# Peptides against a protein of PDB entry 4U39: the designs that were tried, part 74

Target 1, 302 residues: chain A of PDB entry 4U39
Amino acid sequence: SIKVIGVGGGGNNAVNRMIENEVQGVEYIAVNTDAQALNLSKAEVKMQIGAKLTRGLGAGANPEVGKKAAEESKEQIEEALKGADMVFVTAGMGGGTGTGAAPVIAQIAKDLGALTVGVVTRPFTFEGRKRQLQAAGGISAMKEAVDTLIVIPNDRILEIVDKNTPMLEAFREADNVLRQGVQGISDLIATPGLINLDFADVKTIMSNKGSALMGIGIATGENRAAEAAKKAISSPLLEAAIDGAQGVLMNITGGTNLSLYEVQEAADIVASASDQDVNMIFGSVINENLKDEIVVTVIATG

## One batch from the design tools (peptide; made by RFdiffusion4, then SolubleMPNN)

Design b2_p15_5_s2 (from b2_p15_5, 5 letters changed)
Fold by OpenDDE base, seed 3:
Structure b2_p15_5_s2 (fold): chain B 302 residues (1-302), chain A 15 residues (1-15)
Amino acid sequence: as target 1 above (302 residues)
Amino acid sequence: SVLLVGTKEEVLAAL
């Protein structure tokens, strides 16, 4: 089974976005120290952590409170994660609950033998230096607690969105990028395909790989496949080029008009940008909600 | 939705 755990406000917003986008084949768990915020979750499983410590009033933007809250609730977290083959831990880093609790939850998942993938955001620079410093500490702790860690630098989202994009839309886009990171992997495993991927191949690419890079490309029109692939491998979300990656997960999503030629063209572009000896997993998804759009997601590990 | 998952070669062979 695949479980997605949203931790704190940002993680829970991402989980809500995943549910709204009908991400299939995953169980959703919302974790928070704030009981009122947790009630707004759409997740099937809602877990209040640190009820004794916080009394449901949240972590007060203190990562140490988030950490202690997860430690207090360890047994509940273990029971909720039990039997998972894969666990996604999603959080917005820089806050109290997400920053402090996400590494503890990730370590619990890993200790249970699940393939543990972190998908987290760095705060925007405008959220202030305190959040950036807290996020850096939380990301360092996440890196030790996961098999693979995808870090989304929110400031890079500002390079993708229009300059007039309201601050609230920039946060919604961060939630959407978190969704795309989880879905880009989970679709490859959880969605029934014409070709079944061996979960062992995913484990080979993602187990103990440390930091992973994620690129996303979206395009329309006659060259949409090539443009989407080129945008993915040159995405502002990539902190480095994918040419040194030992493993690549590629997902191409299109409408009912997605052609074999377009799939081949996109796959060839991503393969050509990768190492010659790269272990590549490829998936193609038909999404009827996509009209003329192609979405290419690339996750590079190693 | 239809998903094709596998190696590049497997996916391309199934299309």
Scores: peptide ipSAE 0.029, ipTM 0.604, DockQ to the pose 0.324
Fold by OpenDDE base, seed 2:
Structure b2_p15_5_s2 (fold): chain B 302 residues (1-302), chain A 15 residues (1-15)
Amino acid sequence: as target 1 above (302 residues)
Amino acid sequence: SVLLVGTKEEVLAAL
């Protein structure tokens, strides 16, 4: 089974976005120290952590409270994650609960033998230096606790969105990028296709790989496949080029009009931008909610 | 739904 665990406010917003976008074949778990915020989760499983420590009032933006809250609730987390083959741990770094609890939850998942993937955001620079410093500590702890860690630099989202985009829309886009990171992988595993991926191949690409980079490209029109692929490999979300990556996961998502030619064209572009010896897994997904849009997601590991 | 999912070699061979 595949489980997605949203940790704290940002992680739970991302999980809500995944549920709203009907991400298939995954079980959703919402984790928070704030009981009121947790009640707003759309996840089937809602877990309050650190109930004794916090009394449901949240972590007060303190990562040490988030950590201790997850430690208090270890047995409950273990039971919720038991039997998972893969666990996505999603969180916004820089807060109290997400920053402190996500590494503890990730370690629990890894110790249970699940392939553990972190999908986390760095805070925007405008959220202030304290959040950036807390996020750096949380990301360092996540790196030690996961098999693969996808870090989304929120400041790079500001390069994709209009400069006049309201702050609330920038956070919604961060939640959407977290969704795309999880869905870009989970769709390759959880959705039946003409060719079914062996989960062993995913483990080979993602197990003990450390930090991963994610690129996203979206396009419409006649050259939409090529444009989406080019945007993905040159995405502002990529802090480095994918040419040095040991592994690549590619997802090509389109509407019912997605052609095999478009899939091939996009795959060839990403393959040509990758090392010749790269372990590449890719998939083509039909999403009926996409009209004329193609979305290419590239995750580079190693 | 996923149309094609696999290694680069598997998917390219199915195209």
Scores: peptide ipSAE 0.303, ipTM 0.872, DockQ to the pose 0.426
Fold by OpenDDE base, seed 5:
Structure b2_p15_5_s2 (fold): chain B 302 residues (1-302), chain A 15 residues (1-15)
Amino acid sequence: as target 1 above (302 residues)
Amino acid sequence: SVLLVGTKEEVLAAL
């Protein structure tokens, strides 16, 4: 089974966004120290952590409280994660609960033998230096606790959105990028395809790889596949080029008019931008809600 | 929805 755990406010917003977009084949778990915020989760499983420590009042933006809350609730977290083959841990770094609890939850998942993938955000620079410093510590702890860590730099979202985009919409876009990172992988594994991936192949690409890079490209029109692939490999979300990547996960999503030629063209562009000996797993998804749009998601590991 | 999932070679061979 695949489990997605949203940790703290940002992680739970991302999980709500995943549920609203009908991301299939995964079990959703919402984790928070704030009982009121947790009640607003759309997840089937809701877990309040650190009930004795916090009394449901949240972590007060303190990562040490988030950490101790997860440690207090270790047995409950273990039971909720039991039998998972894969665990996604999603959080907004820089807060109390997400920053402190996400690494502890990730370590619990890894210790249970699940393939553990972190999908987290760095705070925007405008959220202030304190959040950036807390996020850096949380990301460092996540890197040690996961098999693969995808870090989304929120400041790079400002390069792809309109300059007039309201701050609230920039946060919604960060939640959407978190969704795309989880869904881009989970669709490859959880959705019955014409070709079922051996979960062993995904483990080979993602196990003990450390930091991964994510690129997203979207295009329409006659050259949409090539344009989407080129945008994905040159995405502002990529902190580096993918040319040295030992593993690549690629998702090509299109409408009912997605052609074999478009899939091949996009896959060849991504492969040509990767290492010569790259282990590439790719999936093609038909989404009827995508009329003339192609979405290419690239996750580079190693 | 049709999902083709596999290695590049597997998916391209199934298409």
Scores: peptide ipSAE 0.028, ipTM 0.632, DockQ to the pose 0.370
Fold by OpenDDE base, seed 4:
Structure b2_p15_5_s2 (fold): chain B 302 residues (1-302), chain A 15 residues (1-15)
Amino acid sequence: as target 1 above (302 residues)
Amino acid sequence: SVLLVGTKEEVLAAL
């Protein structure tokens, strides 16, 4: 089974966005120290952590409180994660709960033998230096606790959205990018296809790889596949080029008119931008909601 | 939704 755990406010918003977009084949778990915020989760499983420590009043933007809250609730977290083959831990770094609890939850998942993938955000620069410093500590702790860590630099979302985008919409876009990161991987595993991916192949690419890079490209029109693939490999979300990546997970999602030629063209572009000996897992998904759009998601590891 | 997941060669062979 695949489990997605949203940790703290940002993680729970991302999980809500996943549920709203009908991401299939995954179990959703919402984790928070704030009981009121947790009640707003759409997840089937809602877990309040650190009830004794925080009394449901949240972590006060203190990562040490978030950490201790997860440690207090370790047995409950273990029970909720038991039997998962794969665990996605999603959080907004820089806060109290997400920054402190997400590494603890990730370690619990890993200790249970699940393939543990972190999908987290760095705070926007406008959230202030304190959040950036707290996020850096949380990201370092996540890197030690996961098999693969995808870090989304929120400031790079500002390169994708209009400059007049309200702050609240920029956070919603961060939640959407977190969704795309989880869905881009989970669709490859959880969606029954004509070709089922061996989960062992995913483990080979993602186990103990440390930091991964994520690129997304979206395009429409006649050259949409090539354009989407080029946008993915040059995505502002990439902290570096993928040219040295030993492992690549590629998802191409299109409407009912997605052609074999478009799939091949996109895959060839991504492969050509990767290491010559790249281990590539490729998935093609039909989503009727995309109409004329193609979305290429690239996760580069190694 | 038809998902094809595999190696590039496997996906292309199944399409």
Scores: peptide ipSAE 0.230, ipTM 0.825, DockQ to the pose 0.355; fails the geometry check

Design b2_p15_5_s3 (from b2_p15_5, 5 letters changed)
Fold by OpenDDE base, seed 5:
Structure b2_p15_5_s3 (fold): chain B 302 residues (1-302), chain A 15 residues (1-15)
Amino acid sequence: as target 1 above (302 residues)
Amino acid sequence: SVLLVGTKEEVLASL
């Protein structure tokens, strides 16, 4: 089974966005120290952590409180994660609960033998130096606790959105990028395809790989597949080129008019931008909500 | 729905 665990405010917003977009084949768990915020989660499983420590009042933007809250609730977290083959841990770094609890939850998932993938955001520079410093500590702890860590630098989202984009929409876009990171992988595993993916192949690409890079490309029109693939491999979200990557996960998503030729063209572009010996997993997804748009997601590991 | 899911080799062999 695949479980997605949203940790703290940002993680729970991302989980809500996943549920709203009908990401299927996964179980959703919302974790928070704030009981009021947790009640707003759309997840079937809602877990308040650190009830004795915080009394449901949240972590006060202190990562050490978030850490201790997860440690207090360890047995409950273990029970909720038990039997998962894969666990996605999603959080916004820089806060109290997400920054402190997400590494503890990730370690619990890993210790249970699940393939543990972190999908987290780095705060915008405008959120201030304190959040950036807390996020750096949380990201370092996440890197040790997961098999693969995808870090989304929120400042790079500002390069792909309109300059007039309201701050609230920039945060919604960060939640959407978190969704795309989880869904791009989960759709490859959880949805029966014409070719059944062995979970062992995903495990080979993602186990003990440390930091991963994520690129997203979106395009429309006659050359939409090639344009989307080129945008994905040159995405501002990529901190480096994918040419040195030991593993690549590629997802191409289109509407009912997605052609086999478009799928092949996009895959060839991503493969040509990768190492010759790269272990590549590829999937094509039909989303009926997409009309003429193609979305290419690339996750590079190693 | 996912049309094709697999390794690069499996997907390319199915094309």
Scores: peptide ipSAE 0.027, ipTM 0.633, DockQ to the pose 0.413
Fold by OpenDDE base, seed 4:
Structure b2_p15_5_s3 (fold): chain B 302 residues (1-302), chain A 15 residues (1-15)
Amino acid sequence: as target 1 above (302 residues)
Amino acid sequence: SVLLVGTKEEVLASL
């Protein structure tokens, strides 16, 4: 089974966005130290951590409280994650709960033998230097606790949205990018297709790879596949080029009119931008909600 | 939704 665990406010907002977009084949778990915030989760499984420590009042933006809250609730987390083949741990770094608890939860998932993938955000620069410093510590702890860590630099989202985008919409876009990162991988595994990936192949590409880069490209029109692929490999979300990556996961998602030619064209562009000896896993998904849009997601590991 | 997942060659061969 695949489990997605949202940790703290940002992680739970991302999980809500995944549920709203009907991401299939995954079980959703919401984790928080704030009981009121946790009640707003759409996840089927809701877990309050650190009930003794925090009394459900949250972590007070302190990562050490988030860490201790997860440690207090270790047995409950183990029970909720038991039997998962893969666990996505999603969080907004820089806060108390997400920053402190997500590494502990990730380590629990890894110790249970699940392929553990972190999908986390760095805070926006406007959230202040304290959040950036807390996020850096949380990201470092996540890197040690996961098989693969995808870090989304939120400031790069400002390069893909309008300059007049309200702060609340920038956070919603961060939640959407987290969704795309999880869905781009989970669809490759969980969605029944004409060709099912062996989970062993995904495990080979993602196991103990450390940091991964994620690029997303969206396009419409006659050259939409090529344009989406080019946007993905040059995405502002990429902290570096994918040319040195040892492993690549590619998802091309289109509407019912997605052609074999478009799939091939996009795959050729991504492969040509990757190392010659790259282990590439490719998936094609039909999503009726995209209509004329193509979405290419590239995850580069190694 | 038809998902084809595999190597590029496997996906292209199954389409």
Scores: peptide ipSAE 0.082, ipTM 0.694, DockQ to the pose 0.365
Fold by OpenDDE base, seed 2:
Structure b2_p15_5_s3 (fold): chain B 302 residues (1-302), chain A 15 residues (1-15)
Amino acid sequence: as target 1 above (302 residues)
Amino acid sequence: SVLLVGTKEEVLASL
């Protein structure tokens, strides 16, 4: 089974976005120290952590409170994660609960023998230096606790959105990028396809790989596949080129008009941007909601 | 939904 755990406010917003986009074949767990915020989760499983420590009032933007809250609730987290083959831990880094609890939850998942993938954001620079410093500590702790850690630099989202984009829309886009990171992998495993991926191949690419980079490309029109692939491999979300990656996961998602030629064209572009000895996994997904859009997601590991 | 999932070689061989 695949479990997606949203940790704290940002993680729970991302989980809500995943549920709204009908990400299939995954179980959703919302984790928070704030009981009121947790009640707004769309997840089937809602877990309040650190009830004794916080009394449901949240972590007060303190990562140490988030950490202690997860430690208090360890047995409850273990029971919720039991039997998972894969666990996604999603969080916005820089806050109290997400920054402190996500590494603890990730370690619990890993200790249970699940393939543990972190999908987390760095805060925007405008959120201030304190959040950036807290996020750096949380990311460092996540790196030790996961098999693969996808870090999304929120400031790079500002390069892919309109300059006039309201702050609330920039946060929604961060939630959407977190969704794309989880869905780009989960669809390869959980969605019945013409070619089913062996979960062993995913483990080979993602197990003990450390930091991963994610690129996303979206395009429409006659050359949409090529344009989406080119945008993905040159995505501002990529902190480095994918040419040195030991593994690549590529997902191409299109509407009902997605052709095999478009899949091939996108795959060839991503393959040509990668090392010849790279372990590459490809998947194509039809999403009726995309109509004329193609979305290419590239996750580079190692 | 046509999902082609596999290694580079498997996907390319299926196209």
Scores: peptide ipSAE 0.026, ipTM 0.614, DockQ to the pose 0.456
Fold by OpenDDE base, seed 3:
Structure b2_p15_5_s3 (fold): chain B 302 residues (1-302), chain A 15 residues (1-15)
Amino acid sequence: as target 1 above (302 residues)
Amino acid sequence: SVLLVGTKEEVLASL
């Protein structure tokens, strides 16, 4: 089974966005130290951690409280994760609960033998230096606790949104990018396809790879496939080029009018931007909610 | 929604 765990406020917002977008074949777990915030989760499983430590009042933006809360609730986390083949741990780094608890939860998942993927955000620079420093410590701890860590730099979202985008919409876009990172992988595994991907191939690409890069491209019109692929491999979300990656996960999502030619064209662009010896997994998804849009997601590992 | 997942060659061969 595939489990997605949202940890703290940002992680739970991302999980809510995944549920709202009908991400299939995954079980959702919401984890928080704030009982009131946890009640707003749409997840089937809601877990309050550190109930003795925090009394449900949250972590007070302190990562050490988030860490201790997860440690207090270790047995509950283990039971919730038991039997998972894959665990996504999603969080907004820089806060108390997400920053402190996500690495502990990830380590528990990994120790249970699940393929453990972190999908986390760095805070926006405008959230202040304290959050950025806390996030750096949390990301470092996540890197040691996961098989693969996707880090989304929120400041790069400001490069893909309009300059007049309200701050609230920038946070919603961060939640959406977290959703896209999880869904781009989970759809390859969990969505019934004409071709079923072997989970062993995903394990080969993602096990003990450390940091991964994610690029997203969206386009419409006559050259939409090529444009979406080019945008994905040159995405502002990529902290480096994908040419040195040992593994690539590619997902192309389109409407019912997605052609074989468009799929081939996008795949050739991503393959040409990758190493010749790269292990590439490719998936094509038909999403009936997409009209003329093509979405290309590229995750580069190694 | 129909998902085609596999190697590039497998996906292309199934289409």
Scores: peptide ipSAE 0.041, ipTM 0.673, DockQ to the pose 0.313

Design b2_p15_5_s4 (from b2_p15_5, 4 letters changed)
Fold by OpenDDE base, seed 5:
Structure b2_p15_5_s4 (fold): chain B 302 residues (1-302), chain A 15 residues (1-15)
Amino acid sequence: as target 1 above (302 residues)
Amino acid sequence: SVLLVGTKQEVLDAL
């Protein structure tokens, strides 16, 4: 089974966005130290951590409280994650609960033998230096606790949105990019296709790879496949080029008019931007809601 | 929805 665990406010907002976008084949778990915020989760499983420590009042933006809350609730987390083949741990770094508890939860998942993938955000620069420093510590702890860590630099979202985009919409876009990171991988595994990948192949590409890069490209029109692929490999979300990556996960999603030629063209562009010996996993998804849009997601590992 | 999942070559061969 695949489990997605949202940790703290940002992680739970991302999980809500995944549920709203009908990300299939995964079980959702919401974790928080704030009982009131947890009640707003759309997840089927809701877990309050650190009930003795925090009394449900949250972590007070302190990562050490988030950490201790997860440690207090270790047995409950273990039971909730038991039998998962894969665990996504999603969080907004820089807060109390997400920053402190997500690494502990990730380590619990990994110790249970699940393929553990972190999908986390760096805070925007406008959230202040304290959040950036807390996020850096949380990301470092996540890197040690996961098999693969996708880090979304929220400041790069400001390069892909309009300059007049309200702050609330920039946070919603961060939640959407977290969704795309989880969905881009989970769709490759959880959805039965004409060709099913062995979960062993996904494990080979994602196990003990450390930091992964994520690129997204969206396009419409006659050259939409090529344009979406080019946008994905040059995405502002990429902290580096994908040319040195040992593994690449590629998902191309289009409407019912997605052609074999478009799939091939996009795959050729991504492969040509990758190492010659790259282990590539490719997925093609038809989503009737995309109409004329093509979405290419690239996750580079190693 | 139709999903094809595999290596690039496996997917291209199955299409």
Scores: peptide ipSAE 0.023, ipTM 0.603, DockQ to the pose 0.382
Fold by OpenDDE base, seed 4:
Structure b2_p15_5_s4 (fold): chain B 302 residues (1-302), chain A 15 residues (1-15)
Amino acid sequence: as target 1 above (302 residues)
Amino acid sequence: SVLLVGTKQEVLDAL
């Protein structure tokens, strides 16, 4: 089974966005120290952590409280994660609960033998230096606790949205990018295809790889596949080029008019931008909601 | 939804 755990406010907002977008083949778990915020989760499984420590009042933006809350609730987390083959841990770094609890939850998943993938955000620069420093500590702890860590630098979202985008919409876009990162991988595994990937191949590419880069490209029109692929490999979300990556996961998602030629063209562009000896996993998904849009997601590991 | 998942070559060979 595949489990997606949203940890704290940002992680739970991302999980809500995943549920709203009907991401299939995954179980959703919402984790928080704030009981009121947790009640707003759309996840089937809702877990309050650190009930004794926090009394459901949240972590007070303190990562040490988030950490201790997850440690207090270790047995409950273990039971919720039991039997998962893969666990996505999603969080907004820089806060109390997400920053402190997500590494503990990730370590629990890894210790249970699940392929553990972190998909987390760095805070926007406007959230202040304290959040950036807390996020750096949380990201460092996540890197040790996961098999693969995708870090989304939220400031890069400002390069792909309109300059007049309200702060609230920038956070919603961060939730959407977290969704795209999880869905881009989960669709490769959980969606029945004409070719089913062996989960062993995913494990080979993602196990103990440390930091991964994610690029997303969206396009429409006659050259939409090539344009989407080029946008993905040059995405502002990429902190570096993918040319040195030893592993690549590629998802191409289109409407019912997605052609084999478009799929091949996009895959060739991504492969040509990768290492010559790259281990590539490729998936093609039909999403009727995209109509004429193509979305290419690239996750580079190694 | 038709999902094809595999290596690039496996996907291309199956199509």
Scores: peptide ipSAE 0.023, ipTM 0.614, DockQ to the pose 0.376
Fold by OpenDDE base, seed 3:
Structure b2_p15_5_s4 (fold): chain B 302 residues (1-302), chain A 15 residues (1-15)
Amino acid sequence: as target 1 above (302 residues)
Amino acid sequence: SVLLVGTKQEVLDAL
């Protein structure tokens, strides 16, 4: 089974966005120290952590409180994650609960033998230096606790949105990028396809790989496949080029008019930008809600 | 929605 665990406010917002976008074949778990915020989760499983420590009043933006809250609730977390083959841990770093609890939850998942993937955000620079410093500590702890860690630098989202984008929409876009990171992997495993991937191949690409890079490209029009692929491999979300990656997960999503030629063209562009000996997993998704849009997601590991 | 998942060649052969 695949489980997605949203940790703290940002993680729970991302989980809500995944549920709203009908991400299939995954079980959703919402974790928070704030009981009122947790009640707003759409997840089937809602877990309040650190009830004794926090009394449901949240972590007060303190990562040490988030950490201790997860440690207090270790047995409950173990029970909720038990029997998962794969666990996605999603969080916004820089806060109290997400920053402190996500590494503890990830370690619990890994110790249970699940393939553990972190999908987390760095805070925007405008959230202040304190959040950036807290996020850096949380990301370091996540890197040790997961098999693969995708870090989304929120400041790079400002490069892909309009300059007039309201601050609230920038946070919604961060939640959407978290969704795309989880869905880009989970769809390859959990969605029944004409060709089923062996979960062993996903494990080979993602197990003990450390930091992964994610690129997203969206395009429309006559050259949409090539443009989407080029945008994905040159995405502002990529902190480095994918040419040195040992593993690549590629997902191409289009409408009912997605052609074999477009799929081939996009896959060739991503393969040509990767190492010649790269282990590539490829998936193609038909989304009837997409009209003329193609979305290419690239996750590079190793 | 139909998902095709596999190696590049497997996906291309199934389309």
Scores: peptide ipSAE 0.029, ipTM 0.604, DockQ to the pose 0.304
Fold by OpenDDE base, seed 2:
Structure b2_p15_5_s4 (fold): chain B 302 residues (1-302), chain A 15 residues (1-15)
Amino acid sequence: as target 1 above (302 residues)
Amino acid sequence: SVLLVGTKQEVLDAL
């Protein structure tokens, strides 16, 4: 089974966005120290952590409270994660609960023998230096606790959105990028296709790989496949080129009008941008909600 | 739904 755990406010917003976008074949778990925020989760499983420590009042933006809250609730987390083959831990780094609890939850998942993937954001620079410093500590702890850690630098989202984008929409886009990181992988495993991926191949690419980078490309029109693929491999979200990666996961998602030619064209572009010895997993997905859009997601590991 | 999922070579062979 695949489990997605949203940790704290940002992680739970991302999980809500996944549920709203009907990400299939995964079980959703919402984890928070704030009981009121947790009640707003759309996840089937809702877990309040650190109930004794925080009394449901949240972590007060302190990562040490988030850590201790997860440690207090270790047995409940273990029970909720038991029997998972794969666990996604999603969080916004820089806060109290997400920053402190996500590494603890990830370690619990890994100790249970699940393939553990972190999908986390760095805070925007405008959220201030304190959040950036807390996020750096949380990301460091996540690297030790996961098999693969996808780090999304929120400031790079500002390069792909309109300059006039309201702050609230920039946060929604961060939640959407977290969704795309989880869905880009989970769709390859959880959704039946003409070619079924062996979960062993995913383990080979993602086990003990450390930090991963994600590129996203979206396009419409006649050359939409090529444009989306080019945008993905040159995405501002990529802090490095994909040619140095040991593994690549590629997902191309389109509407019902996605052609085999468009799939081939996008695959060829990403393959040509990758080393010949790169272990690449590729998937093509139909999503009727995309209509005329093509979305290419590239995840580079190693 | 996923149309094609596999290794790079498996997908390229199926296209």
Scores: peptide ipSAE 0.103, ipTM 0.720, DockQ to the pose 0.476

